# Designs tried in a protein design run: peptides against a protein of PDB entry 4PAS. Part 1

Scores and structures below are computed, not measured.

Target 1, 39 residues: chain A of PDB entry 4PAS
Amino acid sequence: SVNQASTSRLEGLQSENHRLRMKITELDKDLEEVTMQLQ
Target 2, 39 residues: chain A of PDB entry 4PAS as posed
Amino acid sequence: SVNQASTSRLEGLQSENHHLRMKITELDKDLEEVTMQLQ
Structure headers, positions and changes below count from the first letter of each chain, unless a header shows other numbers.
Peptide ipSAE was made for these designs. It is ipSAE averaged over its two directions, with the distance scale d0 held at 1.0 Angstrom where the peptide's residues are scored. Compare it between designs on one protein only; published cut-offs may not apply.
The geometry check fails a fold that doesn't show the stated peptide or that is severely misdrawn somewhere.

## One batch from the design tools (peptide; made by RFdiffusion4, then SolubleMPNN; aimed at target 1 V34 T35 Q37 L38; its pose is not in this set)

Design b1_p8_8_s2
Fold by OpenDDE base, seed 5:
Structure b1_p8_8_s2 (fold): chain B 39 residues (1-39), chain A 8 residues (1-8)
Amino acid sequence: as target 1 above (39 residues)
Amino acid sequence: AKELLEKL
């Protein structure tokens, strides 16, 4: 039970970490597009 | 431009 709850929490944190990394990459690209439009 | 502002 404790190990299963800890594993499910870790999997949730890993999924959220992946989602946040993908969002950072998207925002970096959006900043590059804005920078290119200002040149 | 509009889609870019919605992502920020």
Scores: peptide ipSAE 0.054, ipTM 0.599, DockQ to the pose 0.160
OpenDDE base, seeds 1, 2, 3, 4: peptide ipSAE 0.054, 0.050, 0.052, 0.045; ipTM 0.596, 0.577, 0.594, 0.569

## One batch from the design tools (peptide; made by RFdiffusion4, then SolubleMPNN; aimed at target 1 I24 L27; its pose is not in this set)

Design b1_p11_5_s4
Fold by OpenDDE base, seed 5:
Structure b1_p11_5_s4 (fold): chain B 39 residues (1-39), chain A 11 residues (1-11)
Amino acid sequence: as target 1 above (39 residues)
Amino acid sequence: SALEELRKQLE
């Protein structure tokens, strides 16, 4: 149904959003480590 | 790591 398709799309976007947030956090940590090594 | 994946994409 249209509702099922919309729900599945939303769940996909939510999971992708979560994945991207986790990657941003990891990149921030990695950047901090590199910055410390350069000091 | 995410940084390693980024480096891989830039190769």
Scores: peptide ipSAE 0.036, ipTM 0.535, DockQ to the pose 0.069
OpenDDE base, seeds 1, 2, 3, 4: peptide ipSAE 0.034, 0.035, 0.034, 0.034; ipTM 0.547, 0.529, 0.547, 0.548; seed 1 fails the geometry check

## One batch from the design tools (peptide; aimed at target 1 L31)

Design b1_p12_1_s3 (made by RFdiffusion4, then SolubleMPNN; its pose is not in this set)
Fold by OpenDDE base, seed 1:
Structure b1_p12_1_s3 (fold): chain B 39 residues (1-39), chain A 12 residues (1-12)
Amino acid sequence: as target 1 above (39 residues)
Amino acid sequence: LSELEEKLKELQ
């Protein structure tokens, strides 16, 4: 149904949003480590 | 330097 397709799309977007937030946190940590090593 | 090089690869 249109509702099932909309729900599956939302779940996909939520999963991708979570993945991207985790990647941002990883990159922020890596930048902090690089910054610390350059000091 | 090797640790910095590894972090630079993780950023890419």
Scores: peptide ipSAE 0.027, ipTM 0.483, DockQ to the pose 0.089
OpenDDE base, seeds 2, 3, 4, 5: peptide ipSAE 0.026, 0.025, 0.025, 0.025; ipTM 0.474, 0.470, 0.480, 0.471

Design b1_p12_2 (made by RFdiffusion4)
Pose (drawn by RFdiffusion4):
Structure b1_p12_2 (pose): chain A 39 residues (1-39), chain P 12 residues (1-12)
Amino acid sequence: as target 2 above (39 residues)
Amino acid sequence: LEERLEELEEER
């Protein structure tokens, strides 16, 4: 069952990767919007 | 706003 645990770990990390990439998309939008507001 | 941009860069 350590094999199934490893598979679940990878899937979880993939979910976490997506969450982080989505947050970077948002932050890039924020950086642009604040840069436009400042300039 | 400059401070806010620095915070956003650190968070990213």

Design b1_p12_5_s2 (made by RFdiffusion4, then SolubleMPNN; its pose is not in this set)
Fold by OpenDDE base, seed 2:
Structure b1_p12_5_s2 (fold): chain B 39 residues (1-39), chain A 12 residues (1-12)
Amino acid sequence: as target 1 above (39 residues)
Amino acid sequence: REELQRLREELD
């Protein structure tokens, strides 16, 4: 149904949003560590 | 840093 397709799309977007937030946090930490090593 | 910037833009 249209509602099932919309729900599945929302769940996909929520999982991708979570993945991206986790990756941003990882990269922020890695960049901070590299920055401290260069000082 | 370019990858981090791309990910921030994708979340906006």
Scores: peptide ipSAE 0.037, ipTM 0.485, DockQ to the pose 0.538
OpenDDE base, seeds 1, 3, 4, 5: peptide ipSAE 0.036, 0.031, 0.036, 0.035; ipTM 0.486, 0.453, 0.489, 0.486; seed 3 fails the geometry check

Design b1_p12_7_s3 (made by RFdiffusion4, then SolubleMPNN; its pose is not in this set)
Fold by OpenDDE base, seed 4:
Parts: sequence; structure tokens; C-alpha cells
Structure b1_p12_7_s3 (fold): chain B 39 residues (1-39), chain A 12 residues (1-12)
Amino acid sequence: as target 1 above (39 residues)
Amino acid sequence: LEERLEELRKEK
């Protein structure tokens, strides 16, 4: 149904949003570590 | 340290 397709798309977008947030947190930590090494 | 990184992001 249109509702099932919309729900599956939303779940996909939610999982990708979570993945991207985790990647941002990882990169922020990597930048922190590099900044500490340069000081 | 995250606060200092946020400051550096705002300067760009």
C-alpha cells in the first residue's frame, strides 16, 4: 500500500539519519584527538 | 575541548 511504502521510506530515512549522526560523532572525536596531538 | 572545536567551526 502507499502507507506501507511511506513507512518503509521513513524507516530507511530514520536509519540513515542515525548512521549519519553516529558518523558526525566519530568525526568530532577524531578532530578532538588530532587537535590534542597538535597542541 | 569540544567547546574550542565549536569556536573554530564558527570562525570559518
Scores: peptide ipSAE 0.030, ipTM 0.492, DockQ to the pose 0.108
OpenDDE base, seeds 1, 2, 3, 5: peptide ipSAE 0.029, 0.025, 0.029, 0.023; ipTM 0.482, 0.488, 0.490, 0.476

## One batch from the design tools (peptide; made by RFdiffusion4, then SolubleMPNN; aimed at target 1 R21 L27 L31 V34; its pose is not in this set)

Design b1_p13_7_s1
Fold by OpenDDE base, seed 1:
Structure b1_p13_7_s1 (fold): chain B 39 residues (1-39), chain A 13 residues (1-13)
Amino acid sequence: as target 1 above (39 residues)
Amino acid sequence: ELEEKQKELEKLK
């Protein structure tokens, strides 16, 4: 149904949003570590 | 190691 497709799309976007937020946190930490090593 | 961390960072992008 249209509702099932919309729900599955929203769940996919929510999971991807969470994954991307975790990746940003990882990259920020790695950037901090690299920055500290350059000092 | 700086080089390894830079390589890890580039792999994650």
Scores: peptide ipSAE 0.029, ipTM 0.401, DockQ to the pose 0.090
OpenDDE base, seeds 2, 3, 4, 5: peptide ipSAE 0.028, 0.027, 0.028, 0.025; ipTM 0.397, 0.398, 0.405, 0.390

Design b1_p13_7_s3
Fold by OpenDDE base, seed 2:
Structure b1_p13_7_s3 (fold): chain B 39 residues (1-39), chain A 13 residues (1-13)
Amino acid sequence: as target 1 above (39 residues)
Amino acid sequence: ELQEKQKKLEELK
């Protein structure tokens, strides 16, 4: 149904949003650690 | 250590 397709798309976007937020957190942490070692 | 962290940072981009 249209509702099922919309729900599956929302779940996919929520999963991708979570993945991207985790990637940003990892990059921020690794950047902080590199910055601290350069000081 | 620093070089390994720099490499990991580039792999995550």
Scores: peptide ipSAE 0.030, ipTM 0.541, DockQ to the pose 0.086
OpenDDE base, seeds 1, 3, 4, 5: peptide ipSAE 0.028, 0.028, 0.028, 0.029; ipTM 0.546, 0.533, 0.538, 0.537

## One batch from the design tools (peptide; made by RFdiffusion4, then SolubleMPNN; aimed at target 1 I24; its pose is not in this set)

Design b1_p15_4_s3
Fold by OpenDDE base, seed 1:
Structure b1_p15_4_s3 (fold): chain B 39 residues (1-39), chain A 15 residues (1-15)
Amino acid sequence: as target 1 above (39 residues)
Amino acid sequence: RLKELEKKLEELKKL
């Protein structure tokens, strides 16, 4: 029980970390495009 | 083009 709840919480945090890293990469690209279009 | 830039800037603000 405790180990399963800890594993499921870790998997949730790992999936959210992955989602946030993908979003940072998207935002970096969008920022570069905005910067290039304002030059 | 300005509306597209405004949309991208609003996306950047939301994370």
Scores: peptide ipSAE 0.045, ipTM 0.565, DockQ to the pose 0.084
OpenDDE base, seeds 2, 3, 4, 5: peptide ipSAE 0.041, 0.043, 0.041, 0.041; ipTM 0.548, 0.557, 0.549, 0.548

Design b1_p15_7_s2
Fold by OpenDDE base, seed 5:
Structure b1_p15_7_s2 (fold): chain B 39 residues (1-39), chain A 15 residues (1-15)
Amino acid sequence: as target 1 above (39 residues)
Amino acid sequence: IEEKLKELKKKLEEL
């Protein structure tokens, strides 16, 4: 149904948004470590 | 540092 297709798309976008947020948080931490090693 | 920068680049390519 149109509702099922819309729900599955939203769930996919929510999962991808969560994945990207976790990767950004990891990159920010790793950049802080590199910055500390350059001081 | 160089190995950590390579790791960061790989993580960025996986976004």
Scores: peptide ipSAE 0.273, ipTM 0.754, DockQ to the pose 0.883
OpenDDE base, seeds 1, 2, 3, 4: peptide ipSAE 0.271, 0.272, 0.272, 0.271; ipTM 0.752, 0.754, 0.757, 0.753

Design b1_p15_7_s3
Fold by OpenDDE base, seed 5:
Structure b1_p15_7_s3 (fold): chain B 39 residues (1-39), chain A 15 residues (1-15)
Amino acid sequence: as target 1 above (39 residues)
Amino acid sequence: IQERLEELKKKLEEL
């Protein structure tokens, strides 16, 4: 149904948003480590 | 440092 397709798309966008947030947090920590090595 | 910067670039390409 249109509702099932909309729900599955929202779940896909929510999982991708979570993945991207975790990757950004990992990169921020890695940049902090590199910054500390340059001091 | 250079190796760590290449790892960071790879992680950016995976976004």
Scores: peptide ipSAE 0.273, ipTM 0.756, DockQ to the pose 0.839
OpenDDE base, seeds 1, 2, 3, 4: peptide ipSAE 0.272, 0.270, 0.271, 0.270; ipTM 0.755, 0.754, 0.756, 0.756

## One batch from the design tools (peptide; made by RFdiffusion4, then SolubleMPNN; aimed at target 1 L27 T35 Q37; its pose is not in this set)

Design b1_p17_2_s1
Fold by OpenDDE base, seed 3:
Structure b1_p17_2_s1 (fold): chain B 39 residues (1-39), chain A 17 residues (1-17)
Amino acid sequence: as target 1 above (39 residues)
Amino acid sequence: LEEKLKELEKQKQELLA
C-alpha cells in the first residue's frame, strides 16, 4: 500500500541518516588523531 | 600527514553537502 511504501522509505532514510552521523563522528576522531601527530 | 588531514576534511565536507 501507499502507507507501507511511505513507512519503508522513512525507515530507510532514518537508518541512512544514522549511518552518516556515525561516519562524521569517525572522521572527527581521525582528524583529531592526525592533528595530535602534527603537533 | 598534512595531505591526509586535507583528504579527511574533504570527505567530511562531502558528507555534509
Scores: peptide ipSAE 0.031, ipTM 0.495, DockQ to the pose 0.873
OpenDDE base, seeds 1, 2, 4, 5: peptide ipSAE 0.031, 0.031, 0.031, 0.031; ipTM 0.489, 0.490, 0.486, 0.487

Design b1_p17_3_s2
Fold by OpenDDE base, seed 2:
Structure b1_p17_3_s2 (fold): chain B 39 residues (1-39), chain A 17 residues (1-17)
Amino acid sequence: as target 1 above (39 residues)
Amino acid sequence: SRVKELEKELEELRKQL
């Protein structure tokens, strides 16, 4: 149904949003580690 | 809409990568 398609799209966007936030957190941690190693 | 807000947020997150 149209409602099921809209729900699946929302869930897909939420999952991708979470994935990107986790990737940013990973990169921030990697940057902190590199910064610490260069000091 | 909720979908448009999430699409906007995803685009802003992609710009930070």
Scores: peptide ipSAE 0.107, ipTM 0.672, DockQ to the pose 0.056
OpenDDE base, seeds 1, 3, 4, 5: peptide ipSAE 0.086, 0.088, 0.078, 0.080; ipTM 0.646, 0.651, 0.637, 0.640

Design b1_p17_3_s3
Fold by OpenDDE base, seed 3:
Structure b1_p17_3_s3 (fold): chain B 39 residues (1-39), chain A 17 residues (1-17)
Amino acid sequence: as target 1 above (39 residues)
Amino acid sequence: SEVEELEKKLEELRQQL
């Protein structure tokens, strides 16, 4: 149904948003490590 | 140099975003 397709799309966007937030946290940690090595 | 290698690594990390 249209409602099932909309729900499945929202769940996909929510999972991708979570993945991207986790990747930002990882990159922030890697940036901190590189910054510490440059000091 | 070590600094140039770290700058290269930082650019590689930016490409993963």
Scores: peptide ipSAE 0.038, ipTM 0.461, DockQ to the pose 0.078
OpenDDE base, seeds 1, 2, 4, 5: peptide ipSAE 0.035, 0.037, 0.038, 0.035; ipTM 0.463, 0.457, 0.465, 0.466

Design b1_p17_5_s1
Fold by OpenDDE base, seed 5:
Structure b1_p17_5_s1 (fold): chain B 39 residues (1-39), chain A 17 residues (1-17)
Amino acid sequence: as target 1 above (39 residues)
Amino acid sequence: SELEKKLEELKEKLEKK
């Protein structure tokens, strides 16, 4: 149904959003470590 | 070096979509 398709799309976007947020957080911490070592 | 190792890890994470 249209509602099921919309829900599935939203869930997919939410999971991808979560994945990307976690990736950004991880990269930010790694960049901080590199920055500290360069200073 | 530890820096080179970390840079490589960052590159791998950036490339991994």
Scores: peptide ipSAE 0.034, ipTM 0.493, DockQ to the pose 0.096
OpenDDE base, seeds 1, 2, 3, 4: peptide ipSAE 0.034, 0.033, 0.032, 0.033; ipTM 0.491, 0.487, 0.482, 0.485

Design b1_p17_5_s4
Fold by OpenDDE base, seed 5:
Structure b1_p17_5_s4 (fold): chain B 39 residues (1-39), chain A 17 residues (1-17)
Amino acid sequence: as target 1 above (39 residues)
Amino acid sequence: SELEKKLEELKKKLEEK
């Protein structure tokens, strides 16, 4: 149904959003470590 | 070096984005 398709799409976007947020957090921490080593 | 390891890790993570 249209509602099922919309729900599935939203869930997909939410999971991808979560993945990207976690990746940003990881990159920020790694970048901080590199920055500290360069100082 | 540890710096080189981190740079490689960052490159890998960025590629997976």
Scores: peptide ipSAE 0.043, ipTM 0.564, DockQ to the pose 0.097
OpenDDE base, seeds 1, 2, 3, 4: peptide ipSAE 0.043, 0.041, 0.040, 0.041; ipTM 0.555, 0.550, 0.544, 0.550

Design b1_p17_7_s2
Fold by OpenDDE base, seed 3:
Structure b1_p17_7_s2 (fold): chain B 39 residues (1-39), chain A 17 residues (1-17)
Amino acid sequence: as target 1 above (39 residues)
Amino acid sequence: SLEERLKELKKELEELR
């Protein structure tokens, strides 16, 4: 149904959004560590 | 080098934003 397709798409977008946020957090941490090592 | 690693991490971060 249209509702099932819409809910599945939303769940996919929510999972990808979460994945990207976690990766940004990881990279921010790595940047902080490298910055500290350069000091 | 650490400088090269810093440049790569900045590039990866901007690609995700």
Scores: peptide ipSAE 0.046, ipTM 0.573, DockQ to the pose 0.903
OpenDDE base, seeds 1, 2, 4, 5: peptide ipSAE 0.043, 0.046, 0.045, 0.041; ipTM 0.550, 0.573, 0.564, 0.540

Design b1_p17_7_s3
Fold by OpenDDE base, seed 5:
Structure b1_p17_7_s3 (fold): chain B 39 residues (1-39), chain A 17 residues (1-17)
Amino acid sequence: as target 1 above (39 residues)
Amino acid sequence: DLKEKIEQLKKELEELR
């Protein structure tokens, strides 16, 4: 149904948003580690 | 080492695109 397709699309977007937020957090941590090693 | 960490950061940045 149109509702099932819309729900599955929303769930996919929510999952991708979560993945991207986790990757930003990982990159921020790695940038901090590199910054500390350059000091 | 810093070189390996920079290459890892580049890989992770590409995964965001």
Scores: peptide ipSAE 0.035, ipTM 0.474, DockQ to the pose 0.397
OpenDDE base, seeds 1, 2, 3, 4: peptide ipSAE 0.035, 0.033, 0.034, 0.034; ipTM 0.469, 0.474, 0.468, 0.467

Design b1_p17_8_s1
Fold by OpenDDE base, seed 5:
Structure b1_p17_8_s1 (fold): chain B 39 residues (1-39), chain A 17 residues (1-17)
Amino acid sequence: as target 1 above (39 residues)
Amino acid sequence: SLEEKLQELKKEKEELL
């Protein structure tokens, strides 16, 4: 149905948004580690 | 270098935002 297609599309966008947020958190950790090594 | 890696990670983060 149109509702099922819209729900699956939203779930895909939500999962991608979560993936991107997790990647940003990983990069922030890596940036902190490199910054500490430069101190 | 560590400085090059720092700039790479900053650039990658900026691309994701």
Scores: peptide ipSAE 0.138, ipTM 0.680, DockQ to the pose 0.882
OpenDDE base, seeds 1, 2, 3, 4: peptide ipSAE 0.133, 0.132, 0.133, 0.133; ipTM 0.676, 0.676, 0.678, 0.677

## One batch from the design tools (peptide; made by RFdiffusion4, then SolubleMPNN; aimed at target 1 R21 L31 V34; its pose is not in this set)

Design b1_p18_1_s1
Fold by OpenDDE base, seed 5:
Structure b1_p18_1_s1 (fold): chain B 39 residues (1-39), chain A 18 residues (1-18)
Amino acid sequence: as target 1 above (39 residues)
Amino acid sequence: SKLEELKKEKEELLEKLK
């Protein structure tokens, strides 16, 4: 149904949003490590 | 450099969040 499709899409977007936020956190850590190594 | 590559990747991911 339309509602089922909408909810499934929302859940997908929410999970992707979470994934992206976690990846950004990891990248910040990596950037900090690289910066320290370059000093 | 690795630093610049990571910065670029982060920027790309930030764009996906918008």
Scores: peptide ipSAE 0.095, ipTM 0.671, DockQ to the pose 0.984
OpenDDE base, seeds 1, 2, 3, 4: peptide ipSAE 0.082, 0.085, 0.081, 0.082; ipTM 0.664, 0.631, 0.661, 0.666; seed 2 fails the geometry check

Design b1_p18_1_s2
Fold by OpenDDE base, seed 5:
Structure b1_p18_1_s2 (fold): chain B 39 residues (1-39), chain A 18 residues (1-18)
Amino acid sequence: as target 1 above (39 residues)
Amino acid sequence: SKLEELKKEKEELTKKLE
């Protein structure tokens, strides 16, 4: 149904948003590690 | 809308990963 398709699309965007947030967190940690190594 | 907000945030995060 249209409602099921809309819900599935929203859930897909929510899960991808969460994945991207986790990747940003990982990049921030990597940057912190590199910064510490350069000190 | 919540849908457009999530799309915008995803776009911003995607750009940061490029």
Scores: peptide ipSAE 0.049, ipTM 0.569, DockQ to the pose 0.107
OpenDDE base, seeds 1, 2, 3, 4: peptide ipSAE 0.046, 0.043, 0.049, 0.045; ipTM 0.558, 0.544, 0.568, 0.554

Design b1_p18_1_s4
Fold by OpenDDE base, seed 3:
Structure b1_p18_1_s4 (fold): chain B 39 residues (1-39), chain A 18 residues (1-18)
Amino acid sequence: as target 1 above (39 residues)
Amino acid sequence: SELERLKKEKEELLEKLK
């Protein structure tokens, strides 16, 4: 149904959003490490 | 540099969140 398609898309976007946020957190830690090594 | 590479990757991911 239209409602099922809409909810499935929302759930997909929410999971992707979470994945991207976690990757950004990982990169921030990597950036911190590299910055410290360059000092 | 590795630092600039990581900064660029982060910026690309931030754009995907918009």
Scores: peptide ipSAE 0.233, ipTM 0.754, DockQ to the pose 0.971
OpenDDE base, seeds 1, 2, 4, 5: peptide ipSAE 0.199, 0.204, 0.150, 0.199; ipTM 0.737, 0.740, 0.694, 0.737

Design b1_p18_2_s1
Fold by OpenDDE base, seed 2:
Structure b1_p18_2_s1 (fold): chain B 39 residues (1-39), chain A 18 residues (1-18)
Amino acid sequence: as target 1 above (39 residues)
Amino acid sequence: SRLEELKKEKEELLKKLE
């Protein structure tokens, strides 16, 4: 149904959003580590 | 530099969240 398609799309976007946020967190950790190593 | 590369990658990821 249209509702099922819409909810599936939203769930996909939410999962991708979460994945991207987790990757950003990892990058922030890496950035901090590199920054410290450069000091 | 590695630092700038990571900053660029983060910027690209932030863009995807927009």
Scores: peptide ipSAE 0.257, ipTM 0.773, DockQ to the pose 0.979
OpenDDE base, seeds 1, 3, 4, 5: peptide ipSAE 0.244, 0.252, 0.247, 0.168; ipTM 0.768, 0.771, 0.770, 0.739

Design b1_p18_4_s3
Fold by OpenDDE base, seed 1:
Structure b1_p18_4_s3 (fold): chain B 39 residues (1-39), chain A 18 residues (1-18)
Amino acid sequence: as target 1 above (39 residues)
Amino acid sequence: LQKKLQELKKEKEEVLKK
């Protein structure tokens, strides 16, 4: 149904948003580590 | 290390644009 397709799309966008946020957290940790090594 | 810092900043910017 149109509602099921909309729900599945939202769930896909939510999962991708979560994945991207986790990747940002990892990059921020790596940036902190490299920054500390440069100090 | 400075090169790696710039690479990570660039990768972060690319992720934030998605």
Scores: peptide ipSAE 0.305, ipTM 0.785, DockQ to the pose 0.933
OpenDDE base, seeds 2, 3, 4, 5: peptide ipSAE 0.301, 0.304, 0.304, 0.301; ipTM 0.783, 0.784, 0.783, 0.782

Design b1_p18_6_s2
Fold by OpenDDE base, seed 3:
Structure b1_p18_6_s2 (fold): chain B 39 residues (1-39), chain A 18 residues (1-18)
Amino acid sequence: as target 1 above (39 residues)
Amino acid sequence: SKKLEELKKEKEELLKKL
């Protein structure tokens, strides 16, 4: 149904949004580690 | 849906930060 397709699309965007936030957090952690190694 | 467009916009902003 149109409602099922809309729900699955919303869930896909929510999961991808979470993945992207986790990747940003990983990159921030890698940057922190490099910064500490340069001190 | 307002919620669907909000999530699309937020995903787009996160992609720009990568």
Scores: peptide ipSAE 0.044, ipTM 0.567, DockQ to the pose 0.093
OpenDDE base, seeds 1, 2, 4, 5: peptide ipSAE 0.043, 0.042, 0.034, 0.041; ipTM 0.557, 0.558, 0.528, 0.553; seeds 1, 2 fail the geometry check

Design b1_p18_6_s3
Fold by OpenDDE base, seed 2:
Structure b1_p18_6_s3 (fold): chain B 39 residues (1-39), chain A 18 residues (1-18)
Amino acid sequence: as target 1 above (39 residues)
Amino acid sequence: SERLQELKKEKEELTKKL
């Protein structure tokens, strides 16, 4: 149904959003480590 | 640092996809 397709699309976007946020958190950690190593 | 610039650029590109 249209509702099922919309829900599945939203769930896909939510999962991708979560994945991207987790990767950004990882990069922030890497940036902190590199910054500390440069001091 | 080239590595620091690469990580900042990657973070910026990922942030634009949110």
Scores: peptide ipSAE 0.254, ipTM 0.783, DockQ to the pose 0.966
OpenDDE base, seeds 1, 3, 4, 5: peptide ipSAE 0.250, 0.246, 0.247, 0.248; ipTM 0.782, 0.780, 0.780, 0.780

Design b1_p18_6_s4
Fold by OpenDDE base, seed 3:
Structure b1_p18_6_s4 (fold): chain B 39 residues (1-39), chain A 18 residues (1-18)
Amino acid sequence: as target 1 above (39 residues)
Amino acid sequence: MEKLEQLKKEKEELLKKL
């Protein structure tokens, strides 16, 4: 149904948003580590 | 320096996808 297609699309976008946020958190840690090594 | 700028650029490209 239209409702099922809309729900599955929202779940896909929520999963991708979570994945992107986790990768940004990993990069922020790597940036902190590299910044400390350059001081 | 190069590794720091690479990580900053990768973060910026990920922020554009949110």
Scores: peptide ipSAE 0.297, ipTM 0.780, DockQ to the pose 0.955
OpenDDE base, seeds 1, 2, 4, 5: peptide ipSAE 0.296, 0.291, 0.292, 0.289; ipTM 0.781, 0.778, 0.779, 0.778

Design b1_p18_7_s1
Fold by OpenDDE base, seed 3:
Structure b1_p18_7_s1 (fold): chain B 39 residues (1-39), chain A 18 residues (1-18)
Amino acid sequence: as target 1 above (39 residues)
Amino acid sequence: LKEKLEELKKEKEKVLKE
């Protein structure tokens, strides 16, 4: 149904948003570590 | 270390533009 297609798309976007947020958190941690090593 | 810092900045910029 139209409702099932809309809910499945939202769930896909929510999972991708979570993946991207976790990747940004990882990169910020690595950036902090390298920055501290350069100080 | 400076090269690694710039690599990580470029990777973060790519993720933010997805």
Scores: peptide ipSAE 0.289, ipTM 0.780, DockQ to the pose 0.809
OpenDDE base, seeds 1, 2, 4, 5: peptide ipSAE 0.287, 0.283, 0.286, 0.288; ipTM 0.780, 0.776, 0.779, 0.779

Design b1_p18_8_s4 (failed a check: too like the target's own chain)
Amino acid sequence: LEEKLEELKKELEEVRAK

## One batch from the design tools (peptide; made by RFdiffusion4, then SolubleMPNN; aimed at target 1 T7 R9 E16 N17; its pose is not in this set)

Design b1_p20_2_s1
Fold by OpenDDE base, seed 4:
Parts: structure tokens; sequence; C-alpha cells
Structure b1_p20_2_s1 (fold): chain B 39 residues (1-39), chain A 20 residues (1-20)
């Protein structure tokens, strides 16, 4: 149904958004480590 | 359509974030 297609699309976008947020958190941690090593 | 425009904007934003 249209509602099932819309729900599956939203779930896909939510999963990808979560993946990208986790990657940003990883990069922030790596940047903190590099910053600490340069001090 | 407005839906196709918003779909394109979402895909463009994903492509930029996936480069990280």
Amino acid sequence: as target 1 above (39 residues)
Amino acid sequence: SELEATEKEIEEAKEELEKL
C-alpha cells in the first residue's frame, strides 16, 4: 500500500541517518585524538 | 513533482555526508 511504501522509505532514511550520525561521532573522536597528540 | 524535488535534495545531502 502507499502507507507501507512510505513507512519502508522512512525506516530506510532513519537507518541511514543513524549510520551517518555514528560516522560523525567517530570522526569527532578521531579529531579529538589527533588534537591531543599535537599538543 | 514536489516529491521528486524533495527526494533529490535528500539524495544530494546523503551523498555529501557519505563522503565523510
Scores: peptide ipSAE 0.040, ipTM 0.472, DockQ to the pose 0.053
OpenDDE base, seeds 1, 2, 3, 5: peptide ipSAE 0.040, 0.039, 0.039, 0.040; ipTM 0.586, 0.580, 0.467, 0.588

## One batch from the design tools (peptide; aimed at target 1 D28 L38)

Design b1_p21_2_s4 (made by RFdiffusion4, then SolubleMPNN; failed a check: too like the target's own chain; its pose is not in this set)
Amino acid sequence: KEEEEKKKLIEELQKKLEELK

Design b1_p21_4_s4 (made by RFdiffusion4, then SolubleMPNN; its pose is not in this set)
Fold by OpenDDE base, seed 5:
Structure b1_p21_4_s4 (fold): chain B 39 residues (1-39), chain A 21 residues (1-21)
Amino acid sequence: as target 1 above (39 residues)
Amino acid sequence: LQEKIEQLKKEKEELLEKLKQ
């Protein structure tokens, strides 16, 4: 149904949003570590 | 190390742009 397709699309976007946020947090840690190596 | 920082910043910006879609 249109509702099922919309729900599955939202769940996919929520999962991707979570993945992207986790990867951004990892990159911020990597940036901090490399910045500390320059001190 | 400076080049690696700029690469990581660029990757972060690309991911932030994907998060706005």
Scores: peptide ipSAE 0.325, ipTM 0.787, DockQ to the pose 0.964
OpenDDE base, seeds 1, 2, 3, 4: peptide ipSAE 0.320, 0.320, 0.318, 0.324; ipTM 0.785, 0.786, 0.785, 0.787

Design b1_p21_5 (made by RFdiffusion4)
Pose (drawn by RFdiffusion4):
Structure b1_p21_5 (pose): chain A 39 residues (1-39), chain P 21 residues (1-21)
Amino acid sequence: as target 2 above (39 residues)
Amino acid sequence: ELEEEVEELEERVDELVEEFE
Protein backbone atom coordinates (compact mmCIF):
# COMPACT_ATOMS: atom_id res chain seq x y z
CA SER A 1 0.00 0.00 0.00
CA VAL A 2 2.99 2.28 -0.07
CA ASN A 3 2.61 2.15 -3.88
CA GLN A 4 -0.92 3.53 -3.70
CA ALA A 5 0.37 6.13 -1.19
CA SER A 6 2.97 7.27 -3.74
CA THR A 7 0.30 7.60 -6.44
CA SER A 8 -1.87 9.70 -4.13
CA ARG A 9 1.10 11.86 -3.26
CA LEU A 10 1.74 12.65 -6.92
CA GLU A 11 -1.86 13.47 -7.56
CA GLY A 12 -1.94 15.76 -4.55
CA LEU A 13 1.15 17.55 -5.67
CA GLN A 14 -0.40 18.03 -9.12
CA SER A 15 -3.41 19.59 -7.51
CA GLU A 16 -1.17 21.86 -5.44
CA ASN A 17 0.78 22.79 -8.59
CA HIS A 18 -2.39 23.94 -10.29
CA HIS A 19 -3.43 25.96 -7.25
CA LEU A 20 -0.10 27.74 -7.27
CA ARG A 21 -0.10 28.42 -10.95
CA MET A 22 -3.68 29.91 -10.66
CA LYS A 23 -2.42 32.14 -7.92
CA ILE A 24 0.58 33.28 -10.12
CA THR A 25 -2.00 34.18 -12.89
CA GLU A 26 -4.01 36.29 -10.42
CA LEU A 27 -0.70 37.97 -9.13
CA ASP A 28 0.40 38.82 -12.68
CA LYS A 29 -2.92 40.52 -13.11
CA ASP A 30 -2.45 42.41 -9.83
CA LEU A 31 1.04 43.50 -10.89
CA GLU A 32 -0.28 44.90 -14.15
CA GLU A 33 -3.21 46.66 -12.54
CA VAL A 34 -1.24 48.25 -9.80
CA THR A 35 1.50 49.22 -12.29
CA MET A 36 -1.14 50.94 -14.46
CA GLN A 37 -2.54 52.67 -11.37
CA LEU A 38 0.86 53.93 -10.31
CA GLN A 39 2.02 55.08 -13.79
CA GLU P 1 9.46 25.53 -13.81
CA LEU P 2 7.11 26.81 -11.12
CA GLU P 3 10.04 28.05 -8.98
CA GLU P 4 11.47 29.98 -11.97
CA GLU P 5 8.07 31.49 -12.71
CA VAL P 6 7.73 32.64 -9.05
CA GLU P 7 11.31 34.14 -9.14
CA GLU P 8 10.52 36.03 -12.33
CA LEU P 9 7.33 37.46 -10.72
CA GLU P 10 9.29 38.49 -7.59
CA GLU P 11 11.89 40.25 -9.71
CA ARG P 12 9.21 42.18 -11.56
CA VAL P 13 7.57 43.19 -8.26
CA ASP P 14 10.93 44.34 -6.86
CA GLU P 15 11.67 46.44 -9.98
CA LEU P 16 8.26 48.12 -9.59
CA VAL P 17 8.87 48.79 -5.84
CA GLU P 18 12.37 50.36 -6.64
CA GLU P 19 10.72 52.73 -9.12
CA PHE P 20 8.50 54.20 -6.38
CA GLU P 21 10.91 54.16 -3.47

